# Designs tried in a protein design run: peptides against a protein of PDB entry 4QMF. Part 142

Target 1, 175 residues: chain A of PDB entry 4QMF
Amino acid sequence: ESSFMTLFPKYRESYLKTIWNDVTRALDKHNIACVLDLVEGSMTVKTTRKTYDPAIILKARDLIKLLARSVPFPQAVKILQDDMACDVIKIGNFVTNKERFVKRRQRLVGPNGNTLKALELLTKCYILVQGNTVSAMGPFKGLKEVRRVVEDCMKNIHPIYHIKELMIKRELAKR

## One batch from the design tools (peptide; made by RFdiffusion4, then SolubleMPNN)

Design b2_p26_7_s1 (from b2_p26_7 with E2K E3K E5K K8E E23K E24K)
Fold by OpenDDE base, seed 5:
Structure b2_p26_7_s1 (fold): chain B 175 residues (1-175), chain A 26 residues (1-26)
Amino acid sequence: as target 1 above (175 residues)
Amino acid sequence: SKKEKEEEEFLEKVIEELEEELKKEE
């Protein structure tokens, strides 16, 4: 039997409490047990003797990881689907200067969130920029593209260049 | 298709907005 635990920040506690019954119900369908520990500030998922597919525990692990990083439940729960993958990209270690970090992180979002929406459209991914991480969900190919754009942005390559590149690639793929 | 046209128009708008943002940063 397998078990995975993730910590969550205090500001997520109230939300996680409100949706935990939904988490439990979703995981019960797969006979995965889960525990919300408000004292430690952790979520745990574990297989049981009734777990049919042992591999589903990895998806459950990803579910709580996404929830810990502020992905809302209706989106995060989609990770339990076979064709859905995710990536949590750490962005806090690329730049030590706080102002520079904030500036580059903001570039990922852009005016009215339109940069992010463009990236989501072009990669066919869901993308959430929060704190020191970017969470993404979607096809594996799209996730690889998201990671490249996000990391390059933190390395001072503006997303506009990647958006143009992705637009060209999209056009070529239609041929 | 209509959807494809709307997506293209959106992307063009985003490029324009970002080009303006780049000018502000220069």
Scores: peptide ipSAE 0.657, ipTM 0.945, DockQ to the pose 0.802
Fold by OpenDDE base, seed 2:
Structure b2_p26_7_s1 (fold): chain B 175 residues (1-175), chain A 26 residues (1-26)
Amino acid sequence: as target 1 above (175 residues)
Amino acid sequence: SKKEKEEEEFLEKVIEELEEELKKEE
């Protein structure tokens, strides 16, 4: 049997407590057991003897990973779908200067969140910028694009250049 | 389609906004 655990920050505790019954119910459908440990600050998912699909545990792993990174449950739970993938992109180590980090991270969001919305549209992904990570959910191709944009942004390549590129690619795909 | 047109318009708007932001940073 397989199990996976992820730690979550203290500020997520209240929310996770609120939605944990929903998490349990969602995973029960796949015969995956789960535990929320408030003392340790961890979530655990585990296969059971009734788990029929061994691959679902990996999706359950991803679910708790996403939840730990502030992805809301209604979105995170979609990871259990066969066609849905995710990525958690660590962005905290690209820049040592805090102000520069914040500035570059903010570029991913942009005015009124429009940069992020544009990226989501063009990549067909859900994207959440939170803390030192960017969480994304969607098709693998889109996720690869998101990672590229995010990492390049932290390397001081403004997302506008990628947005333009993605727009061109989108147009070419229509032909 | 209508949706595609709206998306395109949105994207163009975003580009315009970001171009203005770039000018502010320079």
Scores: peptide ipSAE 0.659, ipTM 0.946, DockQ to the pose 0.803
Fold by OpenDDE base, seed 4:
Structure b2_p26_7_s1 (fold): chain B 175 residues (1-175), chain A 26 residues (1-26)
Amino acid sequence: as target 1 above (175 residues)
Amino acid sequence: SKKEKEEEEFLEKVIEELEEELKKEE
């Protein structure tokens, strides 16, 4: 039997409580057990004797990881689909200066959130910038691109350059 | 398609906005 646990920040507690029945229901379909521990501030998923698909526990692990990082349940639950992958990109350690960190993180979002929307469109991913992490969901190829853009942004390479590149690649793919 | 045209127009807008932002940073 396999189990995975993730901690969540205190500010997520109220939300997680409200959606936990939905989490339980979604995982029950796969015979994965789950526990929300409000004292410890943790979520746990575990296989049961009735778990049939050995790979689903890894997706369940990813589900609670995404939920811990503020991804809303209706989006996060899509991770249980076979064709959906995810990535949680830690961005907090690329720069030591807080102001620089905030500035570079804001570049990922851009004016009116349009930079992020453009990245989502071009990579076919869902992307959420929250705190010291960027959560992404989508096809593996898209996720690879997202990670590159995000990390490069934190390394002071503006997302516009990647957006232009992705647009060119998109046009070439249409031919 | 209409969707593709709208996406293209959006992307063009974003590029223009970001180019303006870059100019401000320089």
Scores: peptide ipSAE 0.660, ipTM 0.946, DockQ to the pose 0.791
Fold by OpenDDE base, seed 3:
Structure b2_p26_7_s1 (fold): chain B 175 residues (1-175), chain A 26 residues (1-26)
Amino acid sequence: as target 1 above (175 residues)
Amino acid sequence: SKKEKEEEEFLEKVIEELEEELKKEE
């Protein structure tokens, strides 16, 4: 038996309760069992004797990890697809000053969330900034680009420079 | 295509917005 558990913050509890039946149904298709523990504040996934694909448990692990970091279920569940990858980027340790941290994190989102939307478009990824992490889903190449932009942003390199670079690369790829 | 044109226009708008934000940080 293979099992993975992740903790989730209290503010996520109400949402997880509302979608847990959907989580269960999605994982049942792969014969993966799951448990939501509201007392501990944890989610658990585990293989059963009927689990056919041994690799699916790792995707289930990623699913609950994404859900714990506020990724909505309709997006998070896509991780169960073979061609979908994800990354959870820890950003809380780049800056000790809280105000500076908040400022740099906000740059990833930008005015009206447009910076984030631009990054999503250019990398072909889904990106969510929440708390001390950035969650991303998409192709491996795109995820690599997202991680670079996110980490550089926390190191005080504004995302605009990466957006311009990605736009140039996109234009060159058309030729 | 129309979609590609709209995406390009969006990206150009974002660049303009971010350039203004950079000026505020100076």
Scores: peptide ipSAE 0.659, ipTM 0.945, DockQ to the pose 0.816

Design b2_p26_7_s2 (from b2_p26_7 with E2K K8E E9K I15L E20K)
Fold by OpenDDE base, seed 2:
Structure b2_p26_7_s2 (fold): chain B 175 residues (1-175), chain A 26 residues (1-26)
Amino acid sequence: as target 1 above (175 residues)
Amino acid sequence: SKEEEEEEKFLEKVLEELEKELEEEE
């Protein structure tokens, strides 16, 4: 049997408590057990003797990982779908200067969140910028693109250049 | 489709906004 655990920050505790019954129900459909440990601040998922699909535990692992990084449950639970993948991109180590970090991270979001929305449209991904991570969900191809844009942004390459590139690629794909 | 056209318009708007932002930063 397989199990996976992830820690979550204290500020997520209240929310996780609120949605944990829904998490349990979603995982029960796949015969995956789960535990929310409020003392340790952890989530655990585990296969059971009734788990038929051994691969689903990996998706369950991803689910709790996403939840730990502030992805809301209605979105995170989609990871259990066969065609859905995710990525958690660590962005905190690209820049040592806090102000520079904040500035570059903000570029991913842009005014009124429009940059992020554009990226989501172009990559067909869900993207959440939170703290020192960017969480993304979608097709593998899109996720690769998101990671590239995010990391490059933290390396001081403005997302606009990637947006332009993605728009061109999109147009070419229509031909 | 109409939705695709709206998305395209949105993307163009975003590009314009970002271009303006870059000009202001430089």
Scores: peptide ipSAE 0.616, ipTM 0.933, DockQ to the pose 0.785
Fold by OpenDDE base, seed 5:
Structure b2_p26_7_s2 (fold): chain B 175 residues (1-175), chain A 26 residues (1-26)
Amino acid sequence: as target 1 above (175 residues)
Amino acid sequence: SKEEEEEEKFLEKVLEELEKELEEEE
Protein backbone atom coordinates (compact mmCIF):
# COMPACT_ATOMS: atom_id res chain seq x y z
CA GLU B 1 0.00 0.00 0.00
CA SER B 2 1.10 3.54 -0.83
CA SER B 3 0.59 6.88 0.86
CA PHE B 4 1.41 10.48 -0.08
CA MET B 5 1.20 13.66 1.95
CA THR B 6 1.45 17.33 1.01
CA LEU B 7 1.52 20.44 3.15
CA PHE B 8 -0.64 23.45 2.37
CA PRO B 9 -0.32 27.08 3.43
CA LYS B 10 -2.62 28.46 6.09
CA TYR B 11 -4.49 30.71 3.66
CA ARG B 12 -5.80 27.60 1.86
CA GLU B 13 -7.34 26.06 4.99
CA SER B 14 -10.77 27.67 4.71
CA TYR B 15 -11.20 26.66 1.09
CA LEU B 16 -9.94 23.11 1.60
CA LYS B 17 -12.37 22.61 4.47
CA THR B 18 -15.27 23.63 2.26
CA ILE B 19 -14.42 21.23 -0.58
CA TRP B 20 -13.02 18.28 1.37
CA ASN B 21 -16.25 16.29 1.21
CA ASP B 22 -16.08 16.59 -2.57
CA VAL B 23 -12.46 15.42 -2.53
CA THR B 24 -13.42 12.44 -0.39
CA ARG B 25 -16.29 11.51 -2.71
CA ALA B 26 -14.12 11.77 -5.82
CA LEU B 27 -11.41 9.56 -4.32
CA ASP B 28 -13.91 7.09 -2.85
CA LYS B 29 -14.87 6.14 -6.41
CA HIS B 30 -11.34 4.77 -6.72
CA ASN B 31 -11.20 3.38 -3.17
CA ILE B 32 -8.51 5.88 -2.23
CA ALA B 33 -8.64 7.10 1.34
CA CYS B 34 -7.84 10.70 2.21
CA VAL B 35 -7.26 12.77 5.34
CA LEU B 36 -7.27 16.51 5.93
CA ASP B 37 -5.15 17.43 8.96
CA LEU B 38 -5.87 21.00 10.00
CA VAL B 39 -3.39 20.93 12.88
CA GLU B 40 -0.43 19.96 10.73
CA GLY B 41 -1.82 21.69 7.65
CA SER B 42 -1.55 18.60 5.47
CA MET B 43 -3.51 16.45 3.05
CA THR B 44 -2.90 12.70 2.78
CA VAL B 45 -4.02 10.14 0.22
CA LYS B 46 -3.52 6.39 0.57
CA THR B 47 -4.43 3.15 -1.12
CA THR B 48 -6.69 0.64 0.57
CA ARG B 49 -7.22 -3.09 0.23
CA LYS B 50 -10.08 -2.26 -2.13
CA THR B 51 -8.03 -0.04 -4.44
CA TYR B 52 -8.46 -1.58 -7.89
CA ASP B 53 -5.81 0.36 -9.82
CA PRO B 54 -2.62 0.93 -7.82
CA ALA B 55 -1.53 3.63 -10.27
CA ILE B 56 -4.45 5.88 -9.33
CA ILE B 57 -2.64 6.78 -6.11
CA LEU B 58 -0.18 8.83 -8.18
CA LYS B 59 -3.05 10.82 -9.61
CA ALA B 60 -4.43 11.27 -6.11
CA ARG B 61 -1.01 12.54 -5.07
CA ASP B 62 -1.13 15.05 -7.91
CA LEU B 63 -4.64 16.09 -6.91
CA ILE B 64 -3.66 17.14 -3.40
CA LYS B 65 -0.49 18.76 -4.76
CA LEU B 66 -2.57 20.90 -7.11
CA LEU B 67 -5.06 21.78 -4.37
CA ALA B 68 -2.22 22.87 -2.11
CA ARG B 69 -1.08 25.26 -4.86
CA SER B 70 -4.47 27.00 -5.11
CA VAL B 71 -5.90 25.11 -8.08
CA PRO B 72 -9.68 25.04 -7.56
CA PHE B 73 -11.28 21.64 -7.03
CA PRO B 74 -13.41 21.54 -10.21
CA GLN B 75 -10.21 21.90 -12.24
CA ALA B 76 -7.86 19.88 -10.02
CA VAL B 77 -10.17 16.84 -9.92
CA LYS B 78 -9.73 16.46 -13.68
CA ILE B 79 -6.26 15.06 -12.91
CA LEU B 80 -7.99 11.76 -12.08
CA GLN B 81 -8.79 11.34 -15.77
CA ASP B 82 -6.45 9.07 -17.71
CA ASP B 83 -5.54 11.59 -20.40
CA MET B 84 -4.80 14.47 -18.03
CA ALA B 85 -1.32 15.28 -16.74
CA CYS B 86 -0.02 18.10 -14.58
CA ASP B 87 3.13 20.00 -13.71
CA VAL B 88 3.98 22.24 -10.78
CA ILE B 89 6.78 24.56 -11.89
CA LYS B 90 8.83 26.24 -9.19
CA ILE B 91 9.62 29.81 -10.24
CA GLY B 92 10.88 31.28 -6.98
CA ASN B 93 14.46 30.10 -7.42
CA PHE B 94 15.28 31.82 -10.73
CA VAL B 95 15.57 35.34 -9.35
CA THR B 96 16.70 36.45 -5.91
CA ASN B 97 15.62 40.06 -6.31
CA LYS B 98 11.99 40.34 -5.23
CA GLU B 99 11.11 43.23 -7.51
CA ARG B 100 12.59 41.47 -10.51
CA PHE B 101 10.74 38.30 -9.56
CA VAL B 102 7.40 40.09 -9.33
CA LYS B 103 7.98 41.83 -12.65
CA ARG B 104 8.82 38.62 -14.50
CA ARG B 105 5.95 36.71 -12.89
CA GLN B 106 3.58 39.47 -13.95
CA ARG B 107 4.77 39.08 -17.55
CA LEU B 108 3.40 35.53 -17.50
CA VAL B 109 -0.03 36.89 -16.70
CA GLY B 110 0.06 40.07 -18.78
CA PRO B 111 -2.58 42.76 -19.13
CA ASN B 112 -6.01 41.46 -18.11
CA GLY B 113 -4.50 37.97 -17.94
CA ASN B 114 -4.37 37.89 -21.73
CA THR B 115 -0.81 36.57 -21.97
CA LEU B 116 -1.76 33.62 -19.80
CA LYS B 117 -4.94 33.00 -21.79
CA ALA B 118 -2.94 33.03 -25.02
CA LEU B 119 -0.52 30.48 -23.57
CA GLU B 120 -3.42 28.31 -22.43
CA LEU B 121 -4.92 28.35 -25.92
CA LEU B 122 -1.65 27.64 -27.70
CA THR B 123 -0.61 24.80 -25.36
CA LYS B 124 -4.12 23.43 -24.70
CA CYS B 125 -3.34 23.61 -20.98
CA TYR B 126 -4.86 25.10 -17.88
CA ILE B 127 -2.31 27.41 -16.23
CA LEU B 128 -2.40 29.02 -12.79
CA VAL B 129 0.27 31.44 -11.58
CA GLN B 130 0.31 31.55 -7.78
CA GLY B 131 3.05 32.54 -5.38
CA ASN B 132 6.31 30.79 -6.17
CA THR B 133 4.78 28.19 -8.48
CA VAL B 134 2.98 27.82 -11.77
CA SER B 135 0.54 24.93 -11.91
CA ALA B 136 -0.39 23.50 -15.30
CA MET B 137 -2.75 20.75 -16.43
CA GLY B 138 -3.14 19.28 -19.89
CA PRO B 139 -1.49 17.04 -22.48
CA PHE B 140 2.14 16.11 -21.92
CA LYS B 141 3.34 17.95 -25.04
CA GLY B 142 1.55 21.11 -23.96
CA LEU B 143 2.98 20.86 -20.46
CA LYS B 144 6.51 20.73 -21.85
CA GLU B 145 5.83 23.91 -23.79
CA VAL B 146 4.38 25.63 -20.72
CA ARG B 147 7.43 24.76 -18.65
CA ARG B 148 9.74 26.17 -21.32
CA VAL B 149 7.82 29.44 -21.56
CA VAL B 150 7.56 29.83 -17.79
CA GLU B 151 11.21 29.11 -17.08
CA ASP B 152 12.39 31.32 -19.94
CA CYS B 153 10.18 34.13 -18.67
CA MET B 154 11.84 33.88 -15.27
CA LYS B 155 15.16 34.02 -17.15
CA ASN B 156 14.09 37.34 -18.69
CA ILE B 157 12.87 36.02 -22.04
CA HIS B 158 9.55 37.74 -22.60
CA PRO B 159 6.59 35.41 -23.33
CA ILE B 160 5.85 37.31 -26.56
CA TYR B 161 8.70 35.49 -28.30
CA HIS B 162 7.29 32.11 -27.34
CA ILE B 163 3.75 33.14 -28.26
CA LYS B 164 4.97 34.09 -31.73
CA GLU B 165 6.78 30.78 -32.03
CA LEU B 166 3.75 28.79 -30.88
CA MET B 167 1.50 30.65 -33.30
CA ILE B 168 3.82 29.77 -36.18
CA LYS B 169 3.92 26.14 -35.09
CA ARG B 170 0.14 26.07 -34.86
CA GLU B 171 -0.18 27.44 -38.37
CA LEU B 172 2.29 24.90 -39.73
CA ALA B 173 0.39 22.07 -38.04
CA LYS B 174 -2.75 23.01 -39.97
CA ARG B 175 -1.03 22.19 -43.27
CA SER A 1 -14.65 27.70 -37.91
CA LYS A 2 -16.03 30.64 -35.96
CA GLU A 3 -14.21 29.50 -32.84
CA GLU A 4 -10.90 29.29 -34.68
CA GLU A 5 -11.41 32.76 -36.10
CA GLU A 6 -12.16 34.17 -32.67
CA GLU A 7 -9.06 32.52 -31.24
CA GLU A 8 -6.92 33.95 -34.02
CA LYS A 9 -8.30 37.44 -33.45
CA PHE A 10 -7.63 37.10 -29.74
CA LEU A 11 -4.05 35.99 -30.31
CA GLU A 12 -3.43 38.89 -32.67
CA LYS A 13 -4.78 41.29 -30.08
CA VAL A 14 -2.49 39.82 -27.44
CA LEU A 15 0.53 40.24 -29.71
CA GLU A 16 -0.33 43.89 -30.25
CA GLU A 17 -0.68 44.45 -26.51
CA LEU A 18 2.62 42.76 -25.78
CA GLU A 19 4.44 44.65 -28.52
CA LYS A 20 3.20 47.88 -26.98
CA GLU A 21 4.39 46.73 -23.57
CA LEU A 22 7.86 45.98 -24.92
CA GLU A 23 8.06 49.40 -26.53
CA GLU A 24 7.20 51.03 -23.23
CA GLU A 25 9.86 49.05 -21.39
CA GLU A 26 12.58 49.99 -23.91
Scores: peptide ipSAE 0.616, ipTM 0.933, DockQ to the pose 0.788
Fold by OpenDDE base, seed 3:
Structure b2_p26_7_s2 (fold): chain B 175 residues (1-175), chain A 26 residues (1-26)
Amino acid sequence: as target 1 above (175 residues)
Amino acid sequence: SKEEEEEEKFLEKVLEELEKELEEEE
């Protein structure tokens, strides 16, 4: 038996309760069992004797990890697809000053969320900035680019420079 | 395509917004 557990913050409890039946149904298709523990504030996934694909438990682990970091279920559940990868980037340790941290994190989002949307388009990824983490889903190449932009942003390199670079690369790829 | 053109226009708009932001930070 393989089992994975993740904790989730209290503010996420209400949402997780509302979608847990959908989580259960999605995982049942793969014969993966799951448990939502509201007392502990945890989600658990585990294989059963009927689990056919041994690798699916790792995707289930990623699913609950994404859900714990505020990724909506309709997006998070896509991780169960074979061609979908994810990354959870910890950003809370790059800067000790709280104000500086907030400022740099906000740059990833930008005015009206447009910076984030631009990054999503250029990398072909889904990106969510929440708390001390950035969650991303998409192709491996795109995820690599997202991590670079996110980490550089926390190191005080503005995302605009990466956006320009990605736009140039996109234009060159058309030729 | 029309969709590609709209994406390009959006990206150009974002660049303009970010350039303005950088100028204000200086």
Scores: peptide ipSAE 0.618, ipTM 0.933, DockQ to the pose 0.794
Fold by OpenDDE base, seed 4:
Structure b2_p26_7_s2 (fold): chain B 175 residues (1-175), chain A 26 residues (1-26)
Amino acid sequence: as target 1 above (175 residues)
Amino acid sequence: SKEEEEEEKFLEKVLEELEKELEEEE
């Protein structure tokens, strides 16, 4: 039997409480058990004797990881699909200066969120910038691209350069 | 498709906005 536990920040508690029945229902379909511990501030998923698919526990692990990082349930639950992958990119340690960190993180979002939306379109991923992490969901190829853009942005490479590159690649793929 | 056309227009708009922003920063 396998189990995974993820801690969540206090500000997520109220939301997680409201959606936990939905989490339970989604995981029950795969015979994965789950526990929300409000005292510890943790979510746990575990296989049961009835779990058939050994790989689903890893997806369940990813589900609670995404939920802990503010991904809403209707989006996060898609991780249980076979063709869906995710990545949680830690961005908090690329720069020591707080103002620089905030500035670079804001570049990922851009004016009116348009930079982020463009990245989502070009990579076919869902992307959420929250705190010290960027959560992404989508095809593996797209996720690889997202990670590159995000990390490069934290290294002071503006997302526009990647957007241009991705647009060119998109046009070439249409030919 | 209409959706693809709208996406393309959006992406072009974003590029223009970001290019303008970079030019102003330089």
Scores: peptide ipSAE 0.617, ipTM 0.933, DockQ to the pose 0.759

Design b2_p26_7_s3 (from b2_p26_7, 9 letters changed)
Fold by OpenDDE base, seed 3:
Structure b2_p26_7_s3 (fold): chain B 175 residues (1-175), chain A 26 residues (1-26)
Amino acid sequence: as target 1 above (175 residues)
Amino acid sequence: SAEEEEEEKFLEEVLKILEEELKKEE
């Protein structure tokens, strides 16, 4: 039997409590057991003797990972679909200066979140910027593009340049 | 489609806004 655990920050506790029954129900369909430990601040998923697909445990692992990083359940649960992949990009180590970090992270979101929305449209991914990580869900190709944009942004390359590039590629693909 | 046109319009507007923001940062 395989099991995976992830820790979650205290500020997620209230939300996770409210949706945990939904998590349990979603995983029960695949005979994956799950545990929410409010004392430790952890989520655990594990296979059971009735687990048919051994690969589903990895998706369950990804589910709790996404939930720990503030992805809402209705979006996170989509990771259980075969065609859905995810990536959790650590952005906290690119810049030592806190102000610079915040500035560059904010560029990913942009005014009214429009930069992020543009990136989501162009990559066909869901993207959430939270704390020291960026969570993304979508097709593999799109995820690769997201990681590139995110990391470059933290390296002081403004997302606008990637957006322009992606828009050009999109237009070329129409022909 | 209408949705595609709206999406394109949105993207163009975002570019415009970001270009202005970029100029302010320099």
Scores: peptide ipSAE 0.616, ipTM 0.936, DockQ to the pose 0.800
Fold by OpenDDE base, seed 5:
Structure b2_p26_7_s3 (fold): chain B 175 residues (1-175), chain A 26 residues (1-26)
Amino acid sequence: as target 1 above (175 residues)
Amino acid sequence: SAEEEEEEKFLEEVLKILEEELKKEE
């Protein structure tokens, strides 16, 4: 028997309450049990006697991890698919200065969120910038690219340089 | 495809916007 627990911030409580029945239903299809603890502020997933795929518990772990980091349920639940991977990139440790941190994090989003949308298109990933983390979902190749862009951005390499590079690579791949 | 063309146009527009933003930061 395997179990995983993740904490979530208080501001996510109301949302998690509203979608928890959907979480339960999605996990029930895989015979994974789940618990929402509003007092502790935690989500738990665990295998049961009827769990037929032991590996699905790792995806369930990733599901609650993504939900805790503000990924909406309709997107987060896709992690249960075999072809879907995710990455939670910690960005809070690259810069100690708060103003510099906020500035560099904002570069990932860009004007009207267009930088982020461009990155999503080029990497074929879903990307969410929230707090001290960037959550991404998609193919492994795309996730590697997202991590590189995100970390380099926090190291003061503007995303525009990576976008240009990714566009060139995309054109070359069409040949 | 039409969708691919729209995506390419979007990306080119984003590059232009980001180039302008980069100049403002420097």
Scores: peptide ipSAE 0.616, ipTM 0.936, DockQ to the pose 0.859
Fold by OpenDDE base, seed 4:
Structure b2_p26_7_s3 (fold): chain B 175 residues (1-175), chain A 26 residues (1-26)
Amino acid sequence: as target 1 above (175 residues)
Amino acid sequence: SAEEEEEEKFLEEVLKILEEELKKEE
């Protein structure tokens, strides 16, 4: 039997309590057990004797990881699909200066969130910028691109350069 | 398709906006 646990921040508690029955139902379909510990502030998933696919526990692990990082349940639960992967990119340690960090993080979102939307379209990923992490869900190839853009952005390479590159690649792929 | 055209227009507009923003930062 396998189990995974993730901690979540206090501000996420109320939401997690609200959706936990939905989490339970989604995981029950795969015979994965789950526990929300409000005292510790943790979520746990574990296989049971009835778990048929041992690989599903890894997806369950990813589910609680995404939920801990503020991804809404309707989006996070898609991780249980076979063709869906995810990545949680830690961005908090790239820059020591708080103002610089905030500025670079904001560049990922851009005016009216349009930079983020463009990145989502071009990578075919869902992307959520929250706190010290960026959560992404989508195809593996897209996730690789997202990580590159995010990390480069935190290294002071503006997302526009990657957007241009991705647009060119997209155009070339049509030919 | 209409959706593809709208997506393309959106992306082009985003590029335009970001290019202008970069010019302002320089």
Scores: peptide ipSAE 0.617, ipTM 0.936, DockQ to the pose 0.784
Fold by OpenDDE base, seed 1:
Structure b2_p26_7_s3 (fold): chain B 175 residues (1-175), chain A 26 residues (1-26)
Amino acid sequence: as target 1 above (175 residues)
Amino acid sequence: SAEEEEEEKFLEEVLKILEEELKKEE
């Protein structure tokens, strides 16, 4: 039997309580058990005797990880699909200066969120910038690109340069 | 497709906006 646990911040408690029945139902389809511990502030997923696919537990692990990082359930639950992967990118340790951190993080989002939307289109990923992490979901190739853009942005390389590169690559792929 | 064309237009517009923003930061 395999089990994974993820802690979540207190501010997520109310939301997680609200959607936990949906989480349970989604995981039940795969015979994965789950527990929400409000005292500890944790989510746990575990295999059961009826779990058919042993690999699904890893996706369940990723599900609770995404939920802990503020990804909404309707999006996070897509991780259970076979062709869907995810990445949680830690961005809080790239810059010590808070003002600089906020500025660089904001560049990922951009005016009216258009930078983020452009990145999502070009990488075919879902991307959520929240707190000290960036959560992404999509194909592995796209996730690799997202991580590069995110980390470079925190290293003071503006996303525009990557967007240009991705657009060029997209055009080349059409030929 | 029409959707792809709209995406392309969007991306081009984003580039223009970001170029302007980049100039403001410098």
Scores: peptide ipSAE 0.617, ipTM 0.937, DockQ to the pose 0.815

Design b2_p26_7_s4 (from b2_p26_7, 10 letters changed)
Fold by OpenDDE base, seed 2:
Structure b2_p26_7_s4 (fold): chain B 175 residues (1-175), chain A 26 residues (1-26)
Amino acid sequence: as target 1 above (175 residues)
Amino acid sequence: SAEEKREEEFLKEVLKELEEELEKEK
């Protein structure tokens, strides 16, 4: 039997409390047990003797990881699907200057969130920029692209260059 | 498709906006 635990920030507690029954129900379908510990500020998922698919625990691990990073439940729960992957990209250590960090992080979002929406379209991923992490969900190919764009952005390569590249690739892929 | 066309137009608009923003940052 396997178990995974993740910590979540205090500001996430209220939301997690509200959706935890839904989390429980979703995981119960796979006979995965889960615990929300409000004292420690943690979420835990565990296989049970009734767990049939041994791989589902890894997806459950990813689920709580995503939830801890502010991904809303209706989106995060999609990770339980076989064809869905995710990535949590740490962006907090690329820049020491806070102002520079904020500026570069904002570039990922762009005006009215349009940069992010463009990236989501081009990569076929869901992308959430929150705090010191970027969470993404989608196909592996798309996730690789997202990580590249995100990290390069933190390295002061504007997302526009990647958007152009992805648009070209998209055009070339047309039949 | 019409949807693809709309997406493409959106992307072009975003590109334009970002180009303008990039110029402002220089």
Scores: peptide ipSAE 0.622, ipTM 0.941, DockQ to the pose 0.861
Fold by OpenDDE base, seed 5:
Structure b2_p26_7_s4 (fold): chain B 175 residues (1-175), chain A 26 residues (1-26)
Amino acid sequence: as target 1 above (175 residues)
Amino acid sequence: SAEEKREEEFLKEVLKELEEELEKEK
């Protein structure tokens, strides 16, 4: 048997409680067991003797990881699909100054969230900026692009330069 | 397609907004 556990912050507790029955039902279809521990503040997934595909436990691991990082359930549960991958990008360690961190993180979102929406469109990914992480879901190629843009942004390379590049690449791909 | 046109217009709008943001940061 294989099992994975992830911790979640206190502010996620109420939400996780409300959707946990849905999590359980989604994982039951794959005979993956799950536990929400409100005392410890953890989520656990594990295979059972009835688990048909042992590899699904890795996707279950990713599911609880995404949920812990504030990805809503209707989006996070898509990770159980074969063609869906995810990445959790840690952004808190690129800069020590809090104000600089906040400024650079805000650049990823942009005015009215339009920078993020543009990145989602160009990479065909879902992207959520929350706290010290950026969560992304989508095709592997798109995820690689998201990570590059996110990390470069935290290194003080404005997303506009990557957006321009991605737009050019998109036009070239239409040929 | 209509969807592609809307996406292109959106992206152009975003570029314009970002150019303005860059000017504010300079």
Scores: peptide ipSAE 0.617, ipTM 0.940, DockQ to the pose 0.817
Fold by OpenDDE base, seed 4:
Structure b2_p26_7_s4 (fold): chain B 175 residues (1-175), chain A 26 residues (1-26)
Amino acid sequence: as target 1 above (175 residues)
Amino acid sequence: SAEEKREEEFLKEVLKELEEELEKEK
């Protein structure tokens, strides 16, 4: 049997409490057990003797990881689908200067959130920028693109350059 | 499709906005 545990920040506790029954129900369909520990501030998923698909535990692991990073349940639960992958990109260690970090992180979002929305469209991914992480969900190819854009942004390469590239690739694919 | 046209228009507008922002940042 396999188990995975993820810690979550205190500010996430209230939300997780409200949706935990939904988490339990979703995982029960796959005979995956789950525990919300409010004292430790952790979520745990584990296989049971009735778990049939050994791969589903990895998706359950990803589910709690996404939930810990503020992805809402209706979106996060899609990770249990076979065709859905995810990535949690740590962005907090690229820059030591806080102001520079905030500035570069804001570039991912852009004016009115339009940069982020454009990236989502072009990569066919869901993207959430929160704290020191960027969470993404979608096809593997799209996730690779998201990681590249995000990391490059933290390295002071403006997302516009990647957006232009992705737009060109999109146009070429239509031909 | 109508959706594709809307997306295309959106992307063009975003590109324009970002280009303007980039020029201001220089």
Scores: peptide ipSAE 0.620, ipTM 0.941, DockQ to the pose 0.795
Fold by OpenDDE base, seed 3:
Structure b2_p26_7_s4 (fold): chain B 175 residues (1-175), chain A 26 residues (1-26)
Amino acid sequence: as target 1 above (175 residues)
Amino acid sequence: SAEEKREEEFLKEVLKELEEELEKEK
């Protein structure tokens, strides 16, 4: 039997309680058991004797990881699909100065979230910036692009340069 | 398509907005 556990921050507790029945139902379809521990602040997924696909536990692991990082359930649950991949990018260690960190992180979102929306559109990914992580879901090619943009942004390369590049690539692909 | 045109317009506007933001950060 395989088991994975992830901790979640206190501010996620209320939401996770609200959607946990939906999580359970989604995982039950794959005979994956799950537990929400409100005392410890953890989520656990585990295989059962009825689990047919051994690889699904890894997707379940990713599901709870995404949920812990504030990804909404209707989006996070898509990770259980075969064609969907995800990435959780740690951004908290690129800059020691808090103000600089916040500034660079905010650049990923941009005015009215438009930078993020542009990136999502161009990479065909879902992207969520929260705390010290950026969560992304989508095709592998898109995820690679997202990671590059995110990390470069934390290294003080503004996302606009990548957006321009991606727009050019998109235009070229139409020919 | 109409959707593609809307996306293109959105992206162009985002670029303009970001260019303005870059100028403010200098």
Scores: peptide ipSAE 0.619, ipTM 0.940, DockQ to the pose 0.832

